# Designs tried in a protein design run: peptides against a protein of PDB entry 5JNO. Part 42

Target 1, 112 residues: chain A of PDB entry 5JNO
Amino acid sequence: MVAKFQPPPEYQLTAAELKQIVDQSLSGGDLACRLLVQLFPELFSDVDFSRGCSACGFAAKRKLESLHLQLIRNYVEVYYPSVKDTAVWQAECLPQLNDFFSRFWAQREMED

## One batch from the design tools (peptide; made by RFdiffusion4, then SolubleMPNN)

Design b1_p16_3_s4 (from b1_p16_3, 10 letters changed)
Fold by OpenDDE base, seed 5:
Structure b1_p16_3_s4 (fold): chain B 112 residues (1-112), chain A 16 residues (1-16)
Amino acid sequence: as target 1 above (112 residues)
Amino acid sequence: SAFEDALIQELREQED
């Protein structure tokens, strides 16, 4: 049997922390975007966190990786069990995450 | 969407 996915310690939310985010959310897609912000603030920063390669760090921080998406989905499932269905996840959460993330950077580039 | 725009605005306010 496959063990349940366990978030790394730095991405572990308590029930109270998760509930607070849920209370601010209007939908599963909204919750997903808020979780993205809370769990991975580095993805929204201009600061280069790459210690070994500046170019690699710059490219990496502009991507939503599989680990990011998996962590978010696991938390969304707690309050929106329907996203366990891949079709629902791909219709209600994944497009919102991609749109939100791309829009954030598009607007930032216009302001700079 | 409206909620995405609101969330982006919230992020901007925190960075300023």
Scores: peptide ipSAE 0.589, ipTM 0.926, DockQ to the pose 0.745
Fold by OpenDDE base, seed 3:
Structure b1_p16_3_s4 (fold): chain B 112 residues (1-112), chain A 16 residues (1-16)
Amino acid sequence: as target 1 above (112 residues)
Amino acid sequence: SAFEDALIQELREQED
């Protein structure tokens, strides 16, 4: 029997916190994007790729990992049970997550 | 999308 997935302590949201995000969301895809921002703010900040060189200003490329997506999906499922279906997740949430995340960094790149 | 653009703008404003 596979144990139920539990988020790491640093990524645990209370019911009240989750509800606040849901109240701001208009769809499952919207909720997913907002959860991405709330759970993983570090993905939206510049990262010094060179541990030893802060002066070079080189930033590592950001990417969404499977753990990020799984955590987001678990919370989205609370209010949008339909995303338990992989086809729905891949049609309604995943494309919006990727589009949102890529657009964010694309715009940041243009501002450099 | 419209909501994505709005959310991106919100993030940028918080960083400034």
Scores: peptide ipSAE 0.591, ipTM 0.926, DockQ to the pose 0.712
Fold by OpenDDE base, seed 4:
Structure b1_p16_3_s4 (fold): chain B 112 residues (1-112), chain A 16 residues (1-16)
Amino acid sequence: as target 1 above (112 residues)
Amino acid sequence: SAFEDALIQELREQED
């Protein structure tokens, strides 16, 4: 038996919290993006970007890590069980997440 | 997409 993925405590959503996000969502891809915002607000913070070492040019990596994607996918699966299929996840959610995240930062960079 | 742009705009408005 394979143990189910359990989110870390800081990323545990109640059923009510998840439902609220779902109610605002129009699709699985939309839900995924909203979960990204709600679960990981730090990924959208300029403070984290500026934390990079000015001397070495290192900026905090703005990447969607496996943990981020896994957490989002697990919550999306509650209401869109079809995303358990990797092909569906890669067609309906993952491209939307990447596009949304990329667009967000692209626009922020243009404002600087 | 349209919804992505709307969500980005929503985030900006919340930041203000």
Scores: peptide ipSAE 0.589, ipTM 0.925, DockQ to the pose 0.577
Fold by OpenDDE base, seed 1:
Structure b1_p16_3_s4 (fold): chain B 112 residues (1-112), chain A 16 residues (1-16)
Amino acid sequence: as target 1 above (112 residues)
Amino acid sequence: SAFEDALIQELREQED
């Protein structure tokens, strides 16, 4: 049995919460980026693993993982069902997510 | 894009 994907409790949005984000969004790509911010604020923080372990010098990777993308896509599909088509997701949402995320950190690095 | 830039700006303001 393949169960329907269910987000972890910490990433569950109520219909009202999702609707609020949708109301602020101009497109599916915009919605995807806003969901990224709301669901995963830790990806935009300066907190890295080196704060906890200065000895090992380990730094957390700043990348969008498959779980991040799948969670976002599942919520986007609620209001933009066309993104169920992988081609549409890859054309309308995924490029915006990657561009937004990369630009955020690129600008932060240039400001230092 | 314009909305991406606006969203980035919003994030910066929240961190201040």
Scores: peptide ipSAE 0.592, ipTM 0.927, DockQ to the pose 0.700

Design b1_p16_4_s1 (from b1_p16_4, 6 letters changed)
Fold by OpenDDE base, seed 1:
Structure b1_p16_4_s1 (fold): chain B 112 residues (1-112), chain A 16 residues (1-16)
Amino acid sequence: as target 1 above (112 residues)
Amino acid sequence: LEEARQRALAVLESER
């Protein structure tokens, strides 16, 4: 028996919260990007794991993981049911997510 | 984290 995927409590959005994000979004891909920012602001932070542990030498990896993408997709599906089709998700949302995320960090590198 | 969120949103909206 496969249970329906549900986010951890810290990533739960109320209907009102989701509606606010949707109202600010111009498309499903744009919604996906806004959800990325809302749910995972730590992916856009300069906070390095070295701040907590300078001796361990561990560097936090900044990448979009499968759980991030799946969680975002679940919320996008609420208002854009067409993304249930993997081809639509890969054509409309994934490229925008990747482009946005890459552009963000590329710009930050250029500012240095 | 809120500052990071605002910077991210600014980048996102800059391509609109």
Scores: peptide ipSAE 0.745, ipTM 0.961, DockQ to the pose 0.920
Fold by OpenDDE base, seed 3:
Structure b1_p16_4_s1 (fold): chain B 112 residues (1-112), chain A 16 residues (1-16)
Amino acid sequence: as target 1 above (112 residues)
Amino acid sequence: LEEARQRALAVLESER
Protein backbone atom coordinates (compact mmCIF):
# COMPACT_ATOMS: atom_id res chain seq x y z
CA MET B 1 0.00 0.00 0.00
CA VAL B 2 1.41 3.32 -1.10
CA ALA B 3 0.90 6.12 1.37
CA LYS B 4 -0.86 9.19 0.07
CA PHE B 5 1.61 11.93 -0.70
CA GLN B 6 1.00 15.10 1.21
CA PRO B 7 2.55 18.19 -0.31
CA PRO B 8 4.43 20.68 1.83
CA PRO B 9 2.36 23.66 2.90
CA GLU B 10 4.08 25.94 0.40
CA TYR B 11 2.70 23.78 -2.39
CA GLN B 12 -0.82 23.43 -1.08
CA LEU B 13 -3.67 24.62 -3.25
CA THR B 14 -7.15 25.22 -1.99
CA ALA B 15 -10.09 23.84 -3.86
CA ALA B 16 -10.88 27.33 -5.08
CA GLU B 17 -7.36 27.94 -6.33
CA LEU B 18 -7.32 24.64 -8.14
CA LYS B 19 -10.73 25.32 -9.63
CA GLN B 20 -9.50 28.60 -11.05
CA ILE B 21 -6.65 26.86 -12.79
CA VAL B 22 -8.92 24.11 -14.05
CA ASP B 23 -11.30 26.66 -15.50
CA GLN B 24 -8.46 27.99 -17.61
CA SER B 25 -7.30 24.56 -18.71
CA LEU B 26 -8.27 22.79 -21.90
CA SER B 27 -7.06 19.30 -20.98
CA GLY B 28 -5.26 17.29 -18.38
CA GLY B 29 -1.96 18.04 -20.03
CA ASP B 30 -2.73 21.71 -20.21
CA LEU B 31 -3.78 21.65 -16.58
CA ALA B 32 -0.48 20.03 -15.69
CA CYS B 33 1.43 22.81 -17.40
CA ARG B 34 -0.61 25.49 -15.69
CA LEU B 35 -0.02 23.82 -12.35
CA LEU B 36 3.69 23.80 -13.10
CA VAL B 37 3.60 27.56 -13.56
CA GLN B 38 1.41 28.10 -10.52
CA LEU B 39 3.31 25.91 -8.09
CA PHE B 40 6.84 26.53 -9.28
CA PRO B 41 7.15 29.96 -10.85
CA GLU B 42 10.80 30.03 -9.78
CA LEU B 43 11.56 27.46 -12.45
CA PHE B 44 10.75 30.09 -15.04
CA SER B 45 12.86 32.86 -13.57
CA ASP B 46 15.91 34.09 -15.41
CA VAL B 47 18.89 32.09 -14.27
CA ASP B 48 21.22 34.95 -15.04
CA PHE B 49 19.19 37.15 -12.77
CA SER B 50 19.32 34.63 -9.97
CA ARG B 51 23.04 34.20 -10.38
CA GLY B 52 23.51 37.92 -10.28
CA CYS B 53 21.54 38.27 -7.08
CA SER B 54 24.05 37.71 -4.32
CA ALA B 55 21.66 38.97 -1.68
CA CYS B 56 18.59 36.86 -2.33
CA GLY B 57 20.34 33.51 -2.24
CA PHE B 58 18.10 32.19 -4.97
CA ALA B 59 19.44 29.67 -7.42
CA ALA B 60 17.19 29.04 -10.37
CA LYS B 61 17.08 25.55 -11.77
CA ARG B 62 15.96 24.53 -15.21
CA LYS B 63 15.05 21.01 -14.24
CA LEU B 64 11.80 19.27 -13.48
CA GLU B 65 12.41 16.95 -10.58
CA SER B 66 10.36 13.99 -9.44
CA LEU B 67 8.89 15.98 -6.60
CA HIS B 68 7.61 18.63 -8.99
CA LEU B 69 6.00 16.06 -11.20
CA GLN B 70 4.48 14.15 -8.32
CA LEU B 71 2.90 17.25 -6.86
CA ILE B 72 1.47 18.26 -10.20
CA ARG B 73 0.11 14.80 -10.84
CA ASN B 74 -1.63 14.76 -7.48
CA TYR B 75 -3.62 17.83 -8.38
CA VAL B 76 -4.32 16.76 -11.94
CA GLU B 77 -5.81 13.54 -10.58
CA VAL B 78 -8.50 15.53 -8.81
CA TYR B 79 -10.13 16.46 -12.10
CA TYR B 80 -8.61 13.84 -14.36
CA PRO B 81 -8.57 10.64 -12.35
CA SER B 82 -7.37 8.70 -15.36
CA VAL B 83 -3.86 10.02 -14.79
CA LYS B 84 -3.68 7.74 -11.77
CA ASP B 85 -2.78 5.25 -14.44
CA THR B 86 0.92 5.71 -15.06
CA ALA B 87 0.51 4.95 -18.73
CA VAL B 88 -1.99 7.78 -19.08
CA TRP B 89 0.20 10.15 -17.11
CA GLN B 90 3.17 9.33 -19.31
CA ALA B 91 1.19 9.68 -22.51
CA GLU B 92 -0.98 12.71 -21.81
CA CYS B 93 0.69 14.89 -19.22
CA LEU B 94 4.37 14.18 -18.87
CA PRO B 95 5.25 14.86 -22.51
CA GLN B 96 3.35 18.13 -22.47
CA LEU B 97 5.09 19.21 -19.30
CA ASN B 98 8.51 18.47 -20.69
CA ASP B 99 7.76 20.02 -24.05
CA PHE B 100 6.37 23.16 -22.50
CA PHE B 101 9.26 23.55 -20.11
CA SER B 102 11.78 22.98 -22.87
CA ARG B 103 10.05 25.36 -25.25
CA PHE B 104 10.00 28.06 -22.64
CA TRP B 105 13.71 28.02 -22.11
CA ALA B 106 14.52 27.47 -25.75
CA GLN B 107 12.56 30.60 -26.57
CA ARG B 108 14.20 32.55 -23.78
CA GLU B 109 17.65 31.62 -25.01
CA MET B 110 16.83 32.84 -28.49
CA GLU B 111 15.90 36.24 -27.15
CA ASP B 112 19.51 36.88 -26.15
CA LEU A 1 8.19 35.86 -9.91
CA GLU A 2 4.92 37.15 -11.22
CA GLU A 3 6.62 38.37 -14.36
CA ALA A 4 8.12 34.95 -14.86
CA ARG A 5 4.71 33.40 -14.36
CA GLN A 6 3.15 35.66 -16.95
CA ARG A 7 5.88 34.96 -19.47
CA ALA A 8 5.46 31.25 -18.91
CA LEU A 9 1.72 31.43 -19.40
CA ALA A 10 2.19 33.46 -22.54
CA VAL A 11 4.39 30.75 -23.98
CA LEU A 12 1.92 28.08 -22.97
CA GLU A 13 -1.05 29.85 -24.47
CA SER A 14 0.76 30.66 -27.69
CA GLU A 15 0.74 26.97 -28.54
CA ARG A 16 -2.98 26.55 -28.14
Scores: peptide ipSAE 0.747, ipTM 0.961, DockQ to the pose 0.916
Fold by OpenDDE base, seed 4:
Structure b1_p16_4_s1 (fold): chain B 112 residues (1-112), chain A 16 residues (1-16)
Amino acid sequence: as target 1 above (112 residues)
Amino acid sequence: LEEARQRALAVLESER
């Protein structure tokens, strides 16, 4: 039996919160991007704790990790069940997530 | 973090 993924408490959205994000979304891919911003704002912060913290091995503030993607996918599936299919997830959501995340940091680098 | 969120959303919506 495969255990259901349960998000940590800090990433638990209520039905109302999720619906609000969905209402602002134009597509499943757009929803994924909005969830990325909502759930993980630290990934878009200029504060690089990894440089200041010698004790933490996290250089990952600018990296989309599998756990981030898994959590986002679980929420997207609520309104877009088809993304349960990996092929659909990889075609509809992952490219948009990666492109958005890359564009964000590319723009920020130009502003340095 | 809220400021970062707003900047991120601005980038996202700029492609619309």
Scores: peptide ipSAE 0.746, ipTM 0.961, DockQ to the pose 0.917
Fold by OpenDDE base, seed 2:
Structure b1_p16_4_s1 (fold): chain B 112 residues (1-112), chain A 16 residues (1-16)
Amino acid sequence: as target 1 above (112 residues)
Amino acid sequence: LEEARQRALAVLESER
């Protein structure tokens, strides 16, 4: 028996917080994107944290990692149980997440 | 980070 995934404290949403995001969402894919913004605002930031540490070659990563996607999916499943099906997740949520994320940075690059 | 969040939401809402 596998225990239900428990997000780290910094990514724990209350029922009220999640409901607020859901109320603003038009679909499971839209909800996924809103959760991305809510949980991981640093992925949309221009701040270079490596500037504070010349000794560390830390580069800001602008990519969606497995942990990001897993956390988002877990919350989406609460209101859209169909995404428990991997095929549905890959058809309805992943493309929207990737398109949104790429579109964001493409637009930012055009403005700079 | 709030500014980043707002910019992200603006982009998201522009497609819907």
Scores: peptide ipSAE 0.747, ipTM 0.961, DockQ to the pose 0.934

Design b1_p16_4_s2 (from b1_p16_4, 5 letters changed)
Fold by OpenDDE base, seed 4:
Structure b1_p16_4_s2 (fold): chain B 112 residues (1-112), chain A 16 residues (1-16)
Amino acid sequence: as target 1 above (112 residues)
Amino acid sequence: LEEARERALAVLESER
């Protein structure tokens, strides 16, 4: 039996919160991007914790990890069940997520 | 972090 993915408490959205994001979304891919921003704002922050904390050695990551993607996918599936199919997820959501994330940081680099 | 969200959303919506 495959255990259901349960997001950590800090990433748990209520039905109302999720619906609000969905209402602002134009597509499944757009929803995925909005969820990325909502759930993981730290991925868009210029704060470098590795510079601020010499003791922990933890660096703010500017990459989309499998856990991020898995969590986003689980929420997207609520309104777009077809993304349960990996092929659909890879065709409809992953490219938009990667493109959006890349565009964001490309723009930020240009502003430096 | 809220500022980061706003900037991110601005980038996202700029493609619309």
Scores: peptide ipSAE 0.741, ipTM 0.960, DockQ to the pose 0.916
Fold by OpenDDE base, seed 3:
Structure b1_p16_4_s2 (fold): chain B 112 residues (1-112), chain A 16 residues (1-16)
Amino acid sequence: as target 1 above (112 residues)
Amino acid sequence: LEEARERALAVLESER
């Protein structure tokens, strides 16, 4: 039996907040991307956290980690329960997340 | 962060 994953409080969304995002979403994959932006806006920022705090050694990473994906999937499942199936998650949501994230930074790099 | 969010959403919606 797999224990239900509980997100940290900083990544909690109320039903109302989630509903707002869902209302703007066209699909499960689109919802996943919007959740990525909502939950982790720092992944889309040009701010180098290491520059802001050299002493703490924190370095901003421009990568999607397992925790990010797990949190997003948990919320997507609320409205798209089919993504509980790993095959569906990998076919419908995960590629869109990766493509979106990659496109964002590829576009940003071209602007420089 | 809000500016970053807006830019990200703009990229996302441009592909729709």
Scores: peptide ipSAE 0.741, ipTM 0.960, DockQ to the pose 0.894
Fold by OpenDDE base, seed 1:
Structure b1_p16_4_s2 (fold): chain B 112 residues (1-112), chain A 16 residues (1-16)
Amino acid sequence: as target 1 above (112 residues)
Amino acid sequence: LEEARERALAVLESER
């Protein structure tokens, strides 16, 4: 028995919160990007794990992981049911997510 | 983190 994916409590959005994000979105792909920012602001922060542990030598990776994408997709599906089709998700949302995320950090690198 | 959100949203909206 496969249970329906449930986000962790810290990533739960109320209907009102989700509606606010949707109202600001121009498309499913745009919604996906806004959800990325809302749910995972740490992916856009300069906070390094080395701040908490300078001795361990660990560097946090800044990448979109499968759980990030799955959680975002679940919320996008609420208002854009077509993304339940993997082909649609891969054509409309994934490229925009990847482009946005890459562009963000590319710009930050150029500022140095 | 709120500052990070604002910077991210600014980048996102810059391509619109």
Scores: peptide ipSAE 0.740, ipTM 0.960, DockQ to the pose 0.915
Fold by OpenDDE base, seed 2:
Structure b1_p16_4_s2 (fold): chain B 112 residues (1-112), chain A 16 residues (1-16)
Amino acid sequence: as target 1 above (112 residues)
Amino acid sequence: LEEARERALAVLESER
């Protein structure tokens, strides 16, 4: 038996916080995108945190990683249980997440 | 980071 996934404290949403996001969402895919913004705002920031550390070759990563997707999916499942099905997750949420994320940075690059 | 969120949400809402 596997225990239910528990997000790290920095990514823990209260029921009220989650409900607020859900109330603004039009679909499971839309909810996923809103959760992406809420949980990981650093992925949409131009701030280079490596600037403060010349010794560390840390480069800001602008990609959606497994942990990001897993956390988002866990919250989406609360209100859209159908995404527990991997096929549904891949059809309804993943494409919207990737399209949204890519559109964001594509637009930013055009503005620079 | 709040500014980043606002920009991101603006992009998201532009498609719906």
Scores: peptide ipSAE 0.742, ipTM 0.960, DockQ to the pose 0.911

Design b1_p16_4_s3 (from b1_p16_4, 7 letters changed)
Fold by OpenDDE base, seed 2:
Structure b1_p16_4_s3 (fold): chain B 112 residues (1-112), chain A 16 residues (1-16)
Amino acid sequence: as target 1 above (112 residues)
Amino acid sequence: LAEARARALAVLDAEL
């Protein structure tokens, strides 16, 4: 039997925490975007990605990586089982995630 | 990071 994907402790949401985000969400794609913000706020920060040590950390790329997407998808599936279908995930959630992330940084660049 | 979350959500909600 294939083991269930287990998020790292820092990205483990309780049922109550997840429910709170779901209650604020309008759709599976919207939920995905809100989970992105909740789980990975550092992707939206202007500060360097170093935590605890300002001198030894390296700035990570402002990019949505496979691990980010996988974690988000796992949580979205709880309330929107249809995203277990890769075609649905790619049609409903991925475009919204990418558009949201791109729009965020495009706006930030224009403000500077 | 609370500020980052707030800004991100504001951008998200602006389209909705």
Scores: peptide ipSAE 0.729, ipTM 0.952, DockQ to the pose 0.930
Fold by OpenDDE base, seed 1:
Structure b1_p16_4_s3 (fold): chain B 112 residues (1-112), chain A 16 residues (1-16)
Amino acid sequence: as target 1 above (112 residues)
Amino acid sequence: LAEARARALAVLDAEL
């Protein structure tokens, strides 16, 4: 048997926090986008993540990684069990996540 | 990060 995925402590939402986000969401895809913002605000920050770190100078890429998507999907499944089906996840949530993330940075580039 | 969240949500809500 495969162990249940357990989010890191910093990404462990309480039932109340998740419910609050769900109450603001219009769909599973919308919920996914709101979870993206809630869990990973650093992906939307203009702050240089490497700034202040003289040790490594590492800057995280501004992209949606598999771990981000997996974590989001786990929470979406709580209220939208249908996304357990990969085809549903890929049709209803992934496009909205990618479009939202792309639109955000495209808009920021236009404003700069 | 609060500002980042606000900006992100504004973009999200604008499309909806």
Scores: peptide ipSAE 0.729, ipTM 0.952, DockQ to the pose 0.929
Fold by OpenDDE base, seed 5:
Structure b1_p16_4_s3 (fold): chain B 112 residues (1-112), chain A 16 residues (1-16)
Amino acid sequence: as target 1 above (112 residues)
Amino acid sequence: LAEARARALAVLDAEL
């Protein structure tokens, strides 16, 4: 038996909070993107991680970690149970998450 | 962080 996943307190959404996000969402993939913003706003911060090295101009790699995706998936499953199927999650949600995240930073890099 | 969320959502909503 596997224990039910319990998110850390900082990522625990109330039913009301989750419903509010769902009400703004157009699809499971859209919901996933909105959850990404809600749960992990730090991934979208304007902090230049490359500022730490003025000599080399190193830019920190920006990617979605497994834990981020797992937490998002857990909440998406509440309203879209089909994403419990990994194939559905990979077809409906992951591409939208990756595209959104990539577009965000591509735009920010262009503006700076 | 609130501002970061707003910018992120603006990008998301732009493709809708």
Scores: peptide ipSAE 0.729, ipTM 0.951, DockQ to the pose 0.869
Fold by OpenDDE base, seed 3:
Structure b1_p16_4_s3 (fold): chain B 112 residues (1-112), chain A 16 residues (1-16)
Amino acid sequence: as target 1 above (112 residues)
Amino acid sequence: LAEARARALAVLDAEL
């Protein structure tokens, strides 16, 4: 058995915070997307992180990483236990997350 | 940061 993922403290949502997001959500997939925005707003920022340090060559990648997805899934499971099933997670949440994230940056490219 | 969230949610809601 794999140990339950424990989010870093900076990504720990209170029950009240989670409930607020759930109340705004229409589905598990929608909840996942809203959690993405809530937990990782930096992924939607236009801030050039490399500007502050040209020498280090740091560049923030605009991608959803395993850690992001796992953390989101943990919270979605609270209200949508069915996503504990990987097949359900992959069918109901992952496509919406990826589509949303891609759509966001596709739109931003047009605005820039 | 708040603006980023707002823009993100606007994109999300536009799909709905």
Scores: peptide ipSAE 0.729, ipTM 0.951, DockQ to the pose 0.892

Design b1_p16_4_s4 (from b1_p16_4, 7 letters changed)
Fold by OpenDDE base, seed 1:
Structure b1_p16_4_s4 (fold): chain B 112 residues (1-112), chain A 16 residues (1-16)
Amino acid sequence: as target 1 above (112 residues)
Amino acid sequence: LAEARARALAVLEEER
């Protein structure tokens, strides 16, 4: 048996917080992207910012890790139960997440 | 981080 996944406290959203994000979302994929921004803003911080971090001393990674995706998926499932199906998650949410994340950094690189 | 979120959301909404 496997225990229900519980996010770390720092990634726990209240019902009100989640609802607010959902209300701003146009789709499950859009919701996923908004959750990415809400939960992991550090993934969108400039390298210069991360280098200046006195607390960590390490550069932030520009990578969507499995834990990131799992946390996002768990919240998306609350309002879009169909993403419990891996095929749906891979067809509807993952491409949008990847496209958004890639587009963000592609734009930043071109602006420099 | 607030600025990072704002920039990220701006990029997200460009394609909407």
Scores: peptide ipSAE 0.736, ipTM 0.958, DockQ to the pose 0.927
Fold by OpenDDE base, seed 3:
Structure b1_p16_4_s4 (fold): chain B 112 residues (1-112), chain A 16 residues (1-16)
Amino acid sequence: as target 1 above (112 residues)
Amino acid sequence: LAEARARALAVLEEER
């Protein structure tokens, strides 16, 4: 049996917060991207902590980790239950998340 | 972070 995923308190959205994001979303994939921005704004920060502190070993990762994806999926499922199906999640949400995240950093690279 | 979020949303909405 797989234990139910419980988000950390800092990533617990209220129903009102989630609804606000949903109201701005055009699809499940779009919702996923908006949740990414809402929950993990640090992934879009220009600050490179590894550059500032090599001694502490802190490295800002520009990666979508399994924890990020699981958290996002949990919220998307509230309004798009079909993403409970892994095939649907992989077809509708994951590509949009990856494309969005990649586009963001590709553009930032060009601006720097 | 607010600025980062704004930039991220701007990128997201470019194709909308």
Scores: peptide ipSAE 0.736, ipTM 0.958, DockQ to the pose 0.876
Fold by OpenDDE base, seed 4:
Formats: structure tokens, C-alpha cells, sequence
Structure b1_p16_4_s4 (fold): chain B 112 residues (1-112), chain A 16 residues (1-16)
């Protein structure tokens, strides 16, 4: 059997928290974007952690990694089971996530 | 990080 994905404690949402985000969402893709903001606010921060610690090897990257996407997908599946289908996830959620994330940093780069 | 969330949500809602 395939082991169920378990998020780290810092990324565990209660049912109430998830419902609140869902209630604010207009679609599965919109929900995915809101989950991105809720779970990973550091991806939208101007703080460069790698600059604070040159010796630890940590590199702050402004990119969506597989783990981020997997975690978001797991929560989206709760209310949109169809995204269990990879084709649906790639058509309905991934483009919106990428577009949103790209738009955010594109705007910030213009302001800086 | 609260401010980062607010800015992110503002960008998200621009297309809504």
C-alpha cells in the first residue's frame, strides 16, 4: 500500500482553518493559491535567509518546489477530489499557482 | 510574515 502523505506539524491545518480558506475560494485553483499563501508565507517575503547565514548552506529561492505543490494538492483534494487525477491538477491548479506566483514577484521586482 | 501574506493576497485578488 502507498503511505499517506503526512505534512510536517508546521504545515498542518485544522479542519476549521481549511474550511475558512475554502469559503474564501472561488475555485480549486484559487484555493490552491490561497493555500500557498497560508502555508508558505516565507515564499512571499523579502527576507533573504541565505544572506543571514552564509555558513549554513541555506539558499532562499523564490520558486515553488515539489514538496510545496504536493502539500497544497493534498489539501485541495479534500474539497476537490478530482485533483487526485494528475491531468486535472495540471490543468486546473498548477497553471493558476504558477501564474499567481510569477505575477507576485514580477510586481515586486518592478517596485524594488 | 503577516505583511507578506497580505501583499500576496492583494496580488491574488487583482485578477478576481
Amino acid sequence: as target 1 above (112 residues)
Amino acid sequence: LAEARARALAVLEEER
Scores: peptide ipSAE 0.735, ipTM 0.958, DockQ to the pose 0.921
Fold by OpenDDE base, seed 2:
Structure b1_p16_4_s4 (fold): chain B 112 residues (1-112), chain A 16 residues (1-16)
Amino acid sequence: as target 1 above (112 residues)
Amino acid sequence: LAEARARALAVLEEER
């Protein structure tokens, strides 16, 4: 038996917090993107504040890792159970996540 | 990181 995935405390959303994000979302893919921003704001910053020292000039990796995607998918499934199907997840959410993330950094690159 | 979130959401909403 596989135990239910439990996110780390820093990524645990209350029902109210999740509902608030859902209420702002237009689709499962949109919800996924909003969860990305909510859970992992450091991915949208040039500085990795999680390292505790911004003075070293360390830049956060601009990459969506498996753990990021897994956490997001778990929350999306609460309101969009269809994403439990991998094909649906890959067709509906993953492309939107990747496109959004890429667009963000593409725009930032033009500003730098 | 509030500023980062705001910028990210702005980019997201451009395509909505």
Scores: peptide ipSAE 0.736, ipTM 0.959, DockQ to the pose 0.910

Design b1_p16_5_s1 (from b1_p16_5, 6 letters changed)
Fold by OpenDDE base, seed 2:
Structure b1_p16_5_s1 (fold): chain B 112 residues (1-112), chain A 16 residues (1-16)
Amino acid sequence: as target 1 above (112 residues)
Amino acid sequence: SLEERVQQVLAEWAAS
């Protein structure tokens, strides 16, 4: 038996919260990007961990991890069940997520 | 603000 995936409490959306995001979305890919922003605002912030700990040299990776993608996909599936198909997810959502995320940071790099 | 920057990129992306 495989237990149903449960998001961490900090990433759990109510039906009403999800609907609000869906109402703003034009497609599954658009919904995915909006969920990315809403669920993981920390991925869009500049955090210099070396300020507090120069010895550790820690730098946050600007990367979408498996957990991020899985959480987003789970919510997208509620309104776009077709993304349960990996091929659809990879064609409709993943490229848009990566493009959006990359564009954000590319813009930031140019401004720095 | 950060939110404004995110929304700007989102808007540009959505328009593409």
Scores: peptide ipSAE 0.233, ipTM 0.827, DockQ to the pose 0.828
Fold by OpenDDE base, seed 3:
Structure b1_p16_5_s1 (fold): chain B 112 residues (1-112), chain A 16 residues (1-16)
Amino acid sequence: as target 1 above (112 residues)
Amino acid sequence: SLEERVQQVLAEWAAS
């Protein structure tokens, strides 16, 4: 059987922390976006890692990986159990996450 | 709207 996904320690939320985010959320999709911001602020950073190390040329990628999405989904499921259904997750949460993330960077690029 | 929510979340993030 597939092992249950367990969040890395750095991305663990307490019940109280999650509740605070939920209280500010209007829907499962909104909650997902708020979780994205709270859990992964590094994905919204303008820091160019290649500047710090010209030799390694490491480039930070602005993308949502499966790990990010699964973590968010696990927390959303606590208050919106319907997202356990993949179809619901894909219809209600994923589009909002992608739109939010894409629009964020689109706006940031225009501000440069 | 979604756009309004995005802006709100962005603003909250920027203020933190």
Scores: peptide ipSAE 0.202, ipTM 0.809, DockQ to the pose 0.178
Fold by OpenDDE base, seed 5:
Parts: structure tokens; sequence; C-alpha cells
Structure b1_p16_5_s1 (fold): chain B 112 residues (1-112), chain A 16 residues (1-16)
């Protein structure tokens, strides 16, 4: 038997908090994107890592890590159990998450 | 603010 995944304390959502997000969501993929924003605001920070060093022009890596995705998936599963199927998760949620995240940073780079 | 910009992106996403 596999133990049920438990989110780290900093990413624990109450039933009420999760429901509020769900109520605003139109689909599992939409819910996933909303959870991404709510759970991991640090991934959307306005901090320009190259700001501290204009000479090197270093750009921080912006990626969704496995832990981020797993946490989001766990919450999405509560209301969309079908994403327990990896194929469904990969078809319905992952593309939207990646697209949303990429679009966000693409737009932010254009604003600067 | 960051929150406002995030909400704007969410709104655009929801409309797409």
Amino acid sequence: as target 1 above (112 residues)
Amino acid sequence: SLEERVQQVLAEWAAS
C-alpha cells in the first residue's frame, strides 16, 4: 500500500480554501492553473534576478518542478478524480499549466 | 502589485 501524499504545511489548504478556488474554476485544467497561482506565488515574483548584475545578464530558471506539479495534482484530484490517471493528467492539466506559466513570464518580459 | 498582475493573467487565461 502507498501512503497518501501529504502536502508540506506551507501548502496545506483547508477544505473551505480549496472549495473557494474550485468554485472559480471551469475545468480541471483551469483549477490546476488557479492552484498554481495560489500555492506558489513565489514562482510569479517580480524579482528580476539579472537586476543585481547587469553585466552578467543572468536569468533565473523558471520551471515547474515535480513537487509543484504533484501538489497541484493532489488538490485537483479532490474534485476531478479522473486526473488520478496519468494519461488524463498529462492531457488535461499539464499542457495548461505549462502554457499558463510560460505565457505569464513571456508577457512579463515584454512589459519590462 | 504582484497580486493584481497575477489576477490579470488569470482573467485573460479564463477568457481564452
Scores: peptide ipSAE 0.241, ipTM 0.831, DockQ to the pose 0.715; fails the geometry check
Fold by OpenDDE base, seed 4:
Structure b1_p16_5_s1 (fold): chain B 112 residues (1-112), chain A 16 residues (1-16)
Amino acid sequence: as target 1 above (112 residues)
Amino acid sequence: SLEERVQQVLAEWAAS
């Protein structure tokens, strides 16, 4: 049997924490974007570790990976069960996540 | 701050 996905401890939200974010959200897509900010603040950081380390080969990327999306989706499903349907997730949440994330970095690049 | 910048983008996104 396939085990239920468990978030890493650093990305675990309590019911109260999640409810607080939900109360601020207007839709599933909006909730997804707010979860992105709350769960993964490092994705919005200006820190470039590859610049500080010439030997490690690490390259900081400004992209949403499958793990990020899966974690967000798991929490969104709690209050919006319809996103269990992949078509709904792709239509209602993914475009908003990508749009929000892209807008953030586009704005930051204009400020640099 | 980073928090302020993020909240600003959220507000602009939500308003668009």
Scores: peptide ipSAE 0.239, ipTM 0.829, DockQ to the pose 0.823

